# Peptides against a protein of PDB entry 3ZOQ, part 1

No score or structure here was measured in a lab: all are predicted.

Target 1, 223 residues: chain A of PDB entry 3ZOQ
Amino acid sequence: QLLQDSWWNQLKEEFEKPYYQELREMLKREYAEQTIYPDSRDIFNALHYTSYDDVKVVILGQDPYHGPGQAQGLSFSVKPGVKQPPSLKNIFLELQQDIGCSIPNHGSLVSWAKQGVLLLNTVLTVRRGQANSHKGKGWERLTDRIIDVLSERERPVIFILWGRHAQMKKERIDTSKHFIIESTHPSPFSARNGFFGSRPFSRANAYLEKMGEAPIDWCIKDL
Structure headers, positions and changes below count from the first letter of each chain, unless a header shows other numbers.
Peptide ipSAE is a variant of ipSAE made for these designs: the mean of its two directions, with the distance scale d0 fixed at 1.0 Angstrom where the peptide's residues are scored. Compare it only between designs on the same protein; published cut-offs may not carry over.
A fold fails the geometry check if it doesn't show the stated peptide or something in it is severely misdrawn.

## One batch from the design tools (peptide; made by RFdiffusion4, then SolubleMPNN)

Design b1_p16_7_s1
Fold by OpenDDE base, seed 5:
Structure b1_p16_7_s1 (fold): chain B 223 residues (1-223), chain A 16 residues (1-16)
Amino acid sequence: as target 1 above (223 residues)
Amino acid sequence: SEEEEARIKALEEAEL
């Protein structure tokens, strides 16, 4: 099956729907005719690294990085050896100021994913050099369903919503059960308008502790 | 580039 059991049980009905079949056919053409990121085997990495039941925190992104070797199927994350994009650099700056972590020598957030941080983009593929080229093709319907099934989960989740795009998903989140951390986007265009100093990492851990959950070790080791 | 991608994403947010 396409996904591990915990996610498959939540999402299997989506994959049978016409919109997803159309998306799949579109993707088949795109991957055959264009350079598409991430690698097709990595599209669902966020769901592979973090099971439905293990989700503690969700960080929403827009769509994958569109440069060679960058995207690895996790929002904001880049493969080891890849230069850290501006937003990611700002994320690490805030991480350092928030909880004292050193700036890692790579941009992989896999260690967060393995601890229950779902690094989800709303659109899961992109054409090389063309940001948002796969917007409105069906991914948003699937990822909305991912947000919905997490919102419906009894065990609380923390949603970190950076910027307006992510914050549009607030209406889908049951705030009677789940916690939301909001700020401006870490992009250089917006980070100084509220992202810096927002301390999302310590705040997330404070909520986790309040829930009786183990906090996230946000500090990333060098490779 | 990484900078262009960041700019585009920021512009998308600004257009909302």
Scores: peptide ipSAE 0.043, ipTM 0.712, DockQ to the pose 0.088
Fold by OpenDDE base, seed 1:
Structure b1_p16_7_s1 (fold): chain B 223 residues (1-223), chain A 16 residues (1-16)
Amino acid sequence: as target 1 above (223 residues)
Amino acid sequence: SEEEEARIKALEEAEL
């Protein structure tokens, strides 16, 4: 099966639907004819690292980075050895100011994913050099379903929604059960309008502690 | 807006 058991039980019906089969056929052509990111084996890394039952926090992104060697199937994250993109640099700056973490010498957020931070993009693939090139091809329907099944989960989730695109998903989240942390996007174009000083990391951990769960160790070790 | 955020991301990624 494509996903580990906990996610497969929640999403298996989606993979049988026509929209996903059409998406799959599109992706087969794209990967054959174009350079597509991330590697096809890394598309569902967010779900591989963080099981449905282990999700504590969700951080939504738009779509993968479209440069060589960057995307690793996790929102905002880049493979080790890759220059940190501007938004990611700002994320680490806020992390430092919020809870005192040092700026890591790499951009991999895998350590967050392994602790229950679902680093989910709305669109899970992109054509090289063409941002949003796979928008409207079917990914949004699947990722909306991911948000839905998390919203339906009895055990609470914390959703961190940076920017307007992510915040549009609020309507899908049952705020009677789940917590939402909102600010402007960490992009240099918007970070000074509310992202800096928003303290999403300490706030997320405060909610986790309130729920009787272990907090996230947000600090990332150097490689 | 969604369009504005798409623009922001596109510009950021273009600078990489």
Scores: peptide ipSAE 0.094, ipTM 0.793, DockQ to the pose 0.281; fails the geometry check
Fold by OpenDDE base, seed 3:
Structure b1_p16_7_s1 (fold): chain B 223 residues (1-223), chain A 16 residues (1-16)
Amino acid sequence: as target 1 above (223 residues)
Amino acid sequence: SEEEEARIKALEEAEL
């Protein structure tokens, strides 16, 4: 099956719907005719690393990085050996100021994902060099469903929503059960307007502790 | 707006 059991049980019906079949056919053409990121095997890495039941925190991104070798199916994350994009650099700067973590020598957030941080983009593929090129093709409906099934989950989730794109998903989140941490986007164009000093990492851990859950070890070891 | 965020992301990635 396409996904591990916990996510498959939540999402299997989506993959049978016409919109997803159309998306799939579109993607087949795109991957055949264009350079598409991430690698097709990595599209669902966020769901592979973080099971439905193990989700503690969600960090929403827009769409994958569109440069060679960058995207690894996790929002904001880049493969080891790849130069850290500006937003990711700012994320690490805030991490350092928030909880004292050192800046890692790579940009992979896999260690977060393995601890229950769902690093979800709302659009899961992109054409090389063309940001947001797969917007409105069907991914948003699937990823909305991912947010919905998490919102419906009894065990609370912490949603970290950086910027307006992510914050538009607030209407799908049951705030009677779940927690939301909001700020401006970590991009250099917006980080100084609220992202810096927002302390999302310590705040997330504070919620986890209140829920009796283990906090996230946000500090990333060098490779 | 969605358009603004898209622009922010596009500009960031263009600087790579």
Scores: peptide ipSAE 0.101, ipTM 0.795, DockQ to the pose 0.276
Fold by OpenDDE base, seed 4:
Structure b1_p16_7_s1 (fold): chain B 223 residues (1-223), chain A 16 residues (1-16)
Amino acid sequence: as target 1 above (223 residues)
Amino acid sequence: SEEEEARIKALEEAEL
């Protein structure tokens, strides 16, 4: 099966639906004919690192980085040794100002994922050099279902929604049960309009504390 | 809008 048991139990029916079969066939062609990111084995890394039951926080991204060696199947994250993209740099700047973490010498957010931070893009693949090239091909329906099944979960989740694209998913989230942290996007084009100073990391941990759960250690160790 | 966010991301990643 594609996913570990906890996610498979929630999503197995999606993979049998026509839309996903069409998406799968499209992806087969794309990966065969073009350079597609991330590596096909890394597409579902967000779900591999963070089980359905272990999700504490969700951070939504749009689609993967489209440069060589960047995308690792986690929103905003880049593989070690890869230059930190501007949005990620701003995320770390806010992290430093929010809770005093040092800026790491790499851009991997795997340590967050392992603690229950689901780093989910709404679109899970992209063509080299072509941002949003796989928009509207079926990923959004699957990732909407991921949001839906998390919203339906009894144990509360914290959704961090940076920018309008992510915030449009708010309508799918039961806000009577789940918590939402919203701000402008960390992009240099929008970060100064509200992302900086939004303190999403301390706020997320405050919600976790209220829920009686262990906080996230957001500080990332150097490699 | 979604289109605006997409544009912002595209511009950001083009600078890489």
Scores: peptide ipSAE 0.092, ipTM 0.793, DockQ to the pose 0.273

## One batch from the design tools (peptide; made by RFdiffusion4, then SolubleMPNN)

Design b1_p17_1_s1
Fold by OpenDDE base, seed 1:
Structure b1_p17_1_s1 (fold): chain B 223 residues (1-223), chain A 17 residues (1-17)
Amino acid sequence: as target 1 above (223 residues)
Amino acid sequence: ALEAAIAEEEAAAAAAA
């Protein structure tokens, strides 16, 4: 299950480190003994859909949804046919208000990933019904390295940092090269305090245009 | 739930501000 894309050249050294070996062995036990999300084949979907060189935008999440059938290896995204979680509903409300997109009848963000939006969680697995159950097990070290190698990249990246957890990663980002869009989290508990009206989608596209890159088509079609 | 965990984190951040 090794990455064979441009990410391998950036991350190969991490996969050989003891912390990742320990993480891998932990995950083997967890998937054998517990119900773990996402499916083991979907853990690295963010990296599979968006190569290192193709990253235009990064959206950071914490850890995967821990309910049945929800997580698909992309931050905030849910599989088609799954009820949209409250935070995702608010993301789509802001999308509609920002750039006029219709609210989709599903919660899959795969179309963003395919356009260069890296939908990265800081922790890439979770036990069923147990939020943050895999926190501090090694994922954060790997995902910090992902942020680092993107920060070191010559071609600029746009980081969208919703909420305090994501914003704590700002210290790892070279703001002389890269753009940061910050607001409160899309959660119902924080969205009214700055997420709504933050217009992250139009702002991201404005930066892409300034860089001479194609903007993201943020609008999601119904399935 | 993930939403609850996020809410708790945001609430803690707001309380610390």
Scores: peptide ipSAE 0.027, ipTM 0.610, DockQ to the pose 0.052
Fold by OpenDDE base, seed 2:
Structure b1_p17_1_s1 (fold): chain B 223 residues (1-223), chain A 17 residues (1-17)
Amino acid sequence: as target 1 above (223 residues)
Amino acid sequence: ALEAAIAEEEAAAAAAA
């Protein structure tokens, strides 16, 4: 897929590497033989909505939702008209408690992405009904590079790292320049162990204000 | 499910703590 110029300049070398060519060939087979999510045109939506230069906040996910019509190429986000997954419901509960936002009638986080919130999964595709089915196939190497080039950027970034999988990426982040917000995952199984009350939204905005940047409007309007 | 996979990872983490 063609990326925005800012991301292309940062990632063009990755696309020429053997691992990425192998990943592409794997994906061609997978999309031909299996139902794969998201749609192939939506794989890089996180990079399409949020340019390299416009990134203010990064929220890391693992891999896309594997149910029909759910994944839209953004971590934790679901297409309008799709029932909110449990983790996303908990994200909105924390959002309400943190900064007073109403719970939206949909699960699309596109409004965050358009404001500079990079909603990045570490793995960008999945087989229908098979969580982590594309783990270890090359996506992690590309998404690690995305984290690396953001870490190398002079303009600071806020990284929101929910759960251990996301927190494993902390070693790639220059904490002398960038800010990290860590908690347990928003999953119903972990949210009560530290995600609730972590106030990631107000904390992210506090860092943005300290940097002289406009805060994120985290509140999502109904559709 | 994605939620279940995450839950298993977090449960394993909690058990190791």
Scores: peptide ipSAE 0.028, ipTM 0.596, DockQ to the pose 0.052
Fold by OpenDDE base, seed 3:
Structure b1_p17_1_s1 (fold): chain B 223 residues (1-223), chain A 17 residues (1-17)
Amino acid sequence: as target 1 above (223 residues)
Amino acid sequence: ALEAAIAEEEAAAAAAA
């Protein structure tokens, strides 16, 4: 599936590189021999919903949910009808405490993506039941390039970096142009150590307003 | 499992720091 023109212009050179061709061949085998998430058509959903020019905020995840029907190609997001994972529940708890949004009856973050929130995992595929099974296979090089081209963009971006894995990408971000919001991860194991009370949603909107941009409507309607 | 793996990496990085 062809990327939007704005992303294609930024990433076309990556798709011609040997590492990406090797990744593609690996993925062909994986999808043929194993149950891989998300659906192959959903791998680039983050780029499909949010064009390069429309990116206002980036939220970095590690890799997709590895359970049936969960992953939809967006970091932290789950398809409607899927039980909210613990980290996502904590995201919604912080959202409620930060800006007063109700907890939605589903876990889809598509409404954020459509507003310019790039919900990017560093690794875009996973084997069923095997977290990080596609780590080190080439996705990180592509997603690093996505971060790089956003960092090179003149129009400022807000990067929300939850946990150390995401924070390792800070070195790739030009902080003279872009804003970073850092906290511990929303995981139940780390959320109480700094994620709760970090108020990433109101802080992101405050930066957007300062830049003369429309704020994100972070509140998610029930389905 | 994903949250556990992330938490373990965070814990390991905290121990190394």
Scores: peptide ipSAE 0.031, ipTM 0.649, DockQ to the pose 0.051; fails the geometry check
Fold by OpenDDE base, seed 5:
Structure b1_p17_1_s1 (fold): chain B 223 residues (1-223), chain A 17 residues (1-17)
Amino acid sequence: as target 1 above (223 residues)
Amino acid sequence: ALEAAIAEEEAAAAAAA
């Protein structure tokens, strides 16, 4: 996949490392022998929609949705026409309560990505029906590097860290330069324990305004 | 436990799709 120049400059050295070559060879086998999500062309969609320089906000996920047609290479996002997963529904409920946005009739977060919201999973592929099946295969090293190069960036970034998995990345973030918004995960199992009422969208925009940046239009239009 | 529950939710969402 061709990355934008800004990301390529930050990540090119990673792609030459043995771990990534091994990951790539593994993925070639997986895509040939198994049903893997997202489509191989969509693996780096988060980086395609949001350049390194354009990142304003990062939302970390764990790994892609593992059902047919769901994953589109963006954390929490689903392709149009796909039923909104429970976590995504809760994200939209919080969005509505936080800033008054209507619940969209689809689950695509591409409009956020295009505004500088990096929707990054820590693991970028998954086997059909097998959550975390590609955990520990090399993606985490690459995505850690993505976090690192953003942390090293002079221009501040807002990291939205939902749940413990995402929050484990906090140690990689220079909090002297960057802002962190933390809550429980939007999953039905955790949302009522702190995600609801956390108001991550208005808080993110408040930080952006303090930085002299344009806020994110978090409201998603119907298709 | 929560991470496992999240994975289960993701699995359930996929099964419902």
Scores: peptide ipSAE 0.028, ipTM 0.654, DockQ to the pose 0.197

Design b1_p17_1_s4
Fold by OpenDDE base, seed 1:
Structure b1_p17_1_s4 (fold): chain B 223 residues (1-223), chain A 17 residues (1-17)
Amino acid sequence: as target 1 above (223 residues)
Amino acid sequence: SVAAAIAEAEKAAAAAA
């Protein structure tokens, strides 16, 4: 279905630009010739679940999971029935330690998206088994614009930036108006160096409460 | 299709698809 009107109003000029038209043509070829993730219908799920005006929190990822059935168009999220990737397992461990949520029996973060958590990857597609295969093809320009228009929004946003890649986007965020939560990445290679104990979920809710907004229910129910 | 999914992001393209 069409992007929500609020996102269309913010991004319509991007979709008309040559870089995006080139990206579009590239994607047509890639999906025809290769196995690409997520499903083409799921590419913009982050924007579909969370309107521009409803964004409360942004969690940045790099690119989609590149294994069969994993990616669902939301950063860090996997479809129900799929084994939780290591980074996602660590996210749930921190969630449990931070605010006492039980570890869910699935990896879908759709419930967060529906509450205003924009689960945005900087690159929105990937070839099967080839991490970063669609890097530098135009997605970064679009997703930079998404960050920019959120930064320009009058109503404050909370940006959760795990790891160096996400933290490089901090320069695009008006930190006089918006809140930043930074730590190392939830990856097993970095989680014990600062992600664990960073308490991003309670900290995000504390900012929301200060803003007079409803907190996120971060706890995910079993399916 | 990819074309349809992208067209859903583009109102003008969605009208033509």
Scores: peptide ipSAE 0.150, ipTM 0.759, DockQ to the pose 0.022
Fold by OpenDDE base, seed 5:
Structure b1_p17_1_s4 (fold): chain B 223 residues (1-223), chain A 17 residues (1-17)
Amino acid sequence: as target 1 above (223 residues)
Amino acid sequence: SVAAAIAEAEKAAAAAA
């Protein structure tokens, strides 16, 4: 499926740049020779579900889950029927503690995406079983541009930056217009060091309400 | 295919210009 028209207007020039062409050629080889996640049709799901104009919140991830059937082109999200990864479980625990949502019986965050939560990984593909295997191959330049064009947008955006990797993008965000929510990563290795109790969901909604925007319904229904 | 999906994305980007 085509990307949202609003994203084309922002990103069309990137697709013609040499770095992206090199990335494209790399991806062709990788998908042919390796098991790559997500499915190629799902690579740009974050942009498919959330148009440039409709972005209210951005949640940055690093790269897709590298296990079978997990990644669906949305940061932290997994396809229905897939066991919730540890970081996602912690996200739902914080969601429950923050705003009282029940823990869903699945890990799909599509409902967030449809409400304007851009679930963007900085790297959009990965080899099976090899975390960060596609790091430094060109995705970061594209996703940096995504952050840049959102930062340039007049309508404010809320950036949720979990962990140091995501927080490195803070320098690209105009904090005179946009809001940043920072904490440690939801990973079991870091969640207890600041993610739990950070209340990103209520804080995001508080900003949205202050701006006169509809809050996000963060609670996810069971399937 | 991946090539087709990426090519379609590129084509769509060009068409949006």
Scores: peptide ipSAE 0.213, ipTM 0.807, DockQ to the pose 0.020
Fold by OpenDDE base, seed 4:
Structure b1_p17_1_s4 (fold): chain B 223 residues (1-223), chain A 17 residues (1-17)
Amino acid sequence: as target 1 above (223 residues)
Amino acid sequence: SVAAAIAEAEKAAAAAA
């Protein structure tokens, strides 16, 4: 996995730290002994699709989907041919209500990533069928640094923070430079309490336009 | 493998430094 040079410049010091080396050794064991998602080549897909300099929007997730064939290294996204998870269905419902996009026949958000939407989970791996199984193993320290270096960037970023877990990262974001869009999580348990009607897509594009940047084409074409 | 993927990332990073 070749990280984009721009991310390496920001993260190289982290990769040399003991915590990351320990995480790396843990991951070697986990992938050898357990079924781990996503595929090892897809762990850093968010950074592969969206360079440090190209980030326009960040959407934070917690950890990858833990079912077969689902996770592709992008928060909320699923590989084509995979049934859309409930949270993703709600994301597309809000997308339709917000800006009129049709609901796609797949759940891949790669088109967003290619436009500068960093689809970052705070934990980048998970054991099959065991949500949060890799919590507290070092990923959070790395992903906190990812948030930090984006916050330190002069060019503004839009952070979309759905739910309490993502919103806990707000303290790391310089709100004098960057924009935050907050709501409840798209999960069926919380979506009706503020996610629906939050219009994160139009709001993000409004901020991009204010910054003189091209808006995101959030509409996803069928495959 | 994870080891290879991480090693490649580290190697690419080292080459760019």
Scores: peptide ipSAE 0.222, ipTM 0.798, DockQ to the pose 0.019; fails the geometry check
Fold by OpenDDE base, seed 2:
Structure b1_p17_1_s4 (fold): chain B 223 residues (1-223), chain A 17 residues (1-17)
Amino acid sequence: as target 1 above (223 residues)
Amino acid sequence: SVAAAIAEAEKAAAAAA
């Protein structure tokens, strides 16, 4: 799949750097020797669904789901027909309590992505059954650059940062231009410590309205 | 392949630029 021209203009210099070439070679070996998720065509889905200019909201994840058929190149999202992971279930519970959306019968967040919600993981690939197996291999440098170029954009962005890992990226965000919504992670281990009741969806829409932009329709239709 | 997918993405972006 091809990156949107707007992202190419922002990231083309990264793709020429040695670290990215090394990452590419690593990925070639990994996909050949191991079961890697997501599908290689889906690695950049977040950038494909949401152009640089169309980004309204960013939701940061860590790395893809590592089970069969789950990851689709979007943070927290799972392919239709896949059981909703615990963190995603909690996201939908908060969505329901925040703005009254029904819990969908699937876990695909593509509808958010198409509306300008960049569902970005900091690491874009993972080995089957091995969480964080591709940590420190070069993805973080690219995704840091993605955050940087969004921070440098004049048009404001809303960053939703769940948990410590995502919140570590706050230092890269110009808070004089951009908005940050922070809470604990939606994981069952942390959700009750601040994620529930954080109302990130209504807060994001409130910022969008203040900016004169259309709010996100966060409610997801059943398939 | 991953390399091919990435390379295609890069080439297409370069061609569209």
Scores: peptide ipSAE 0.199, ipTM 0.782, DockQ to the pose 0.019

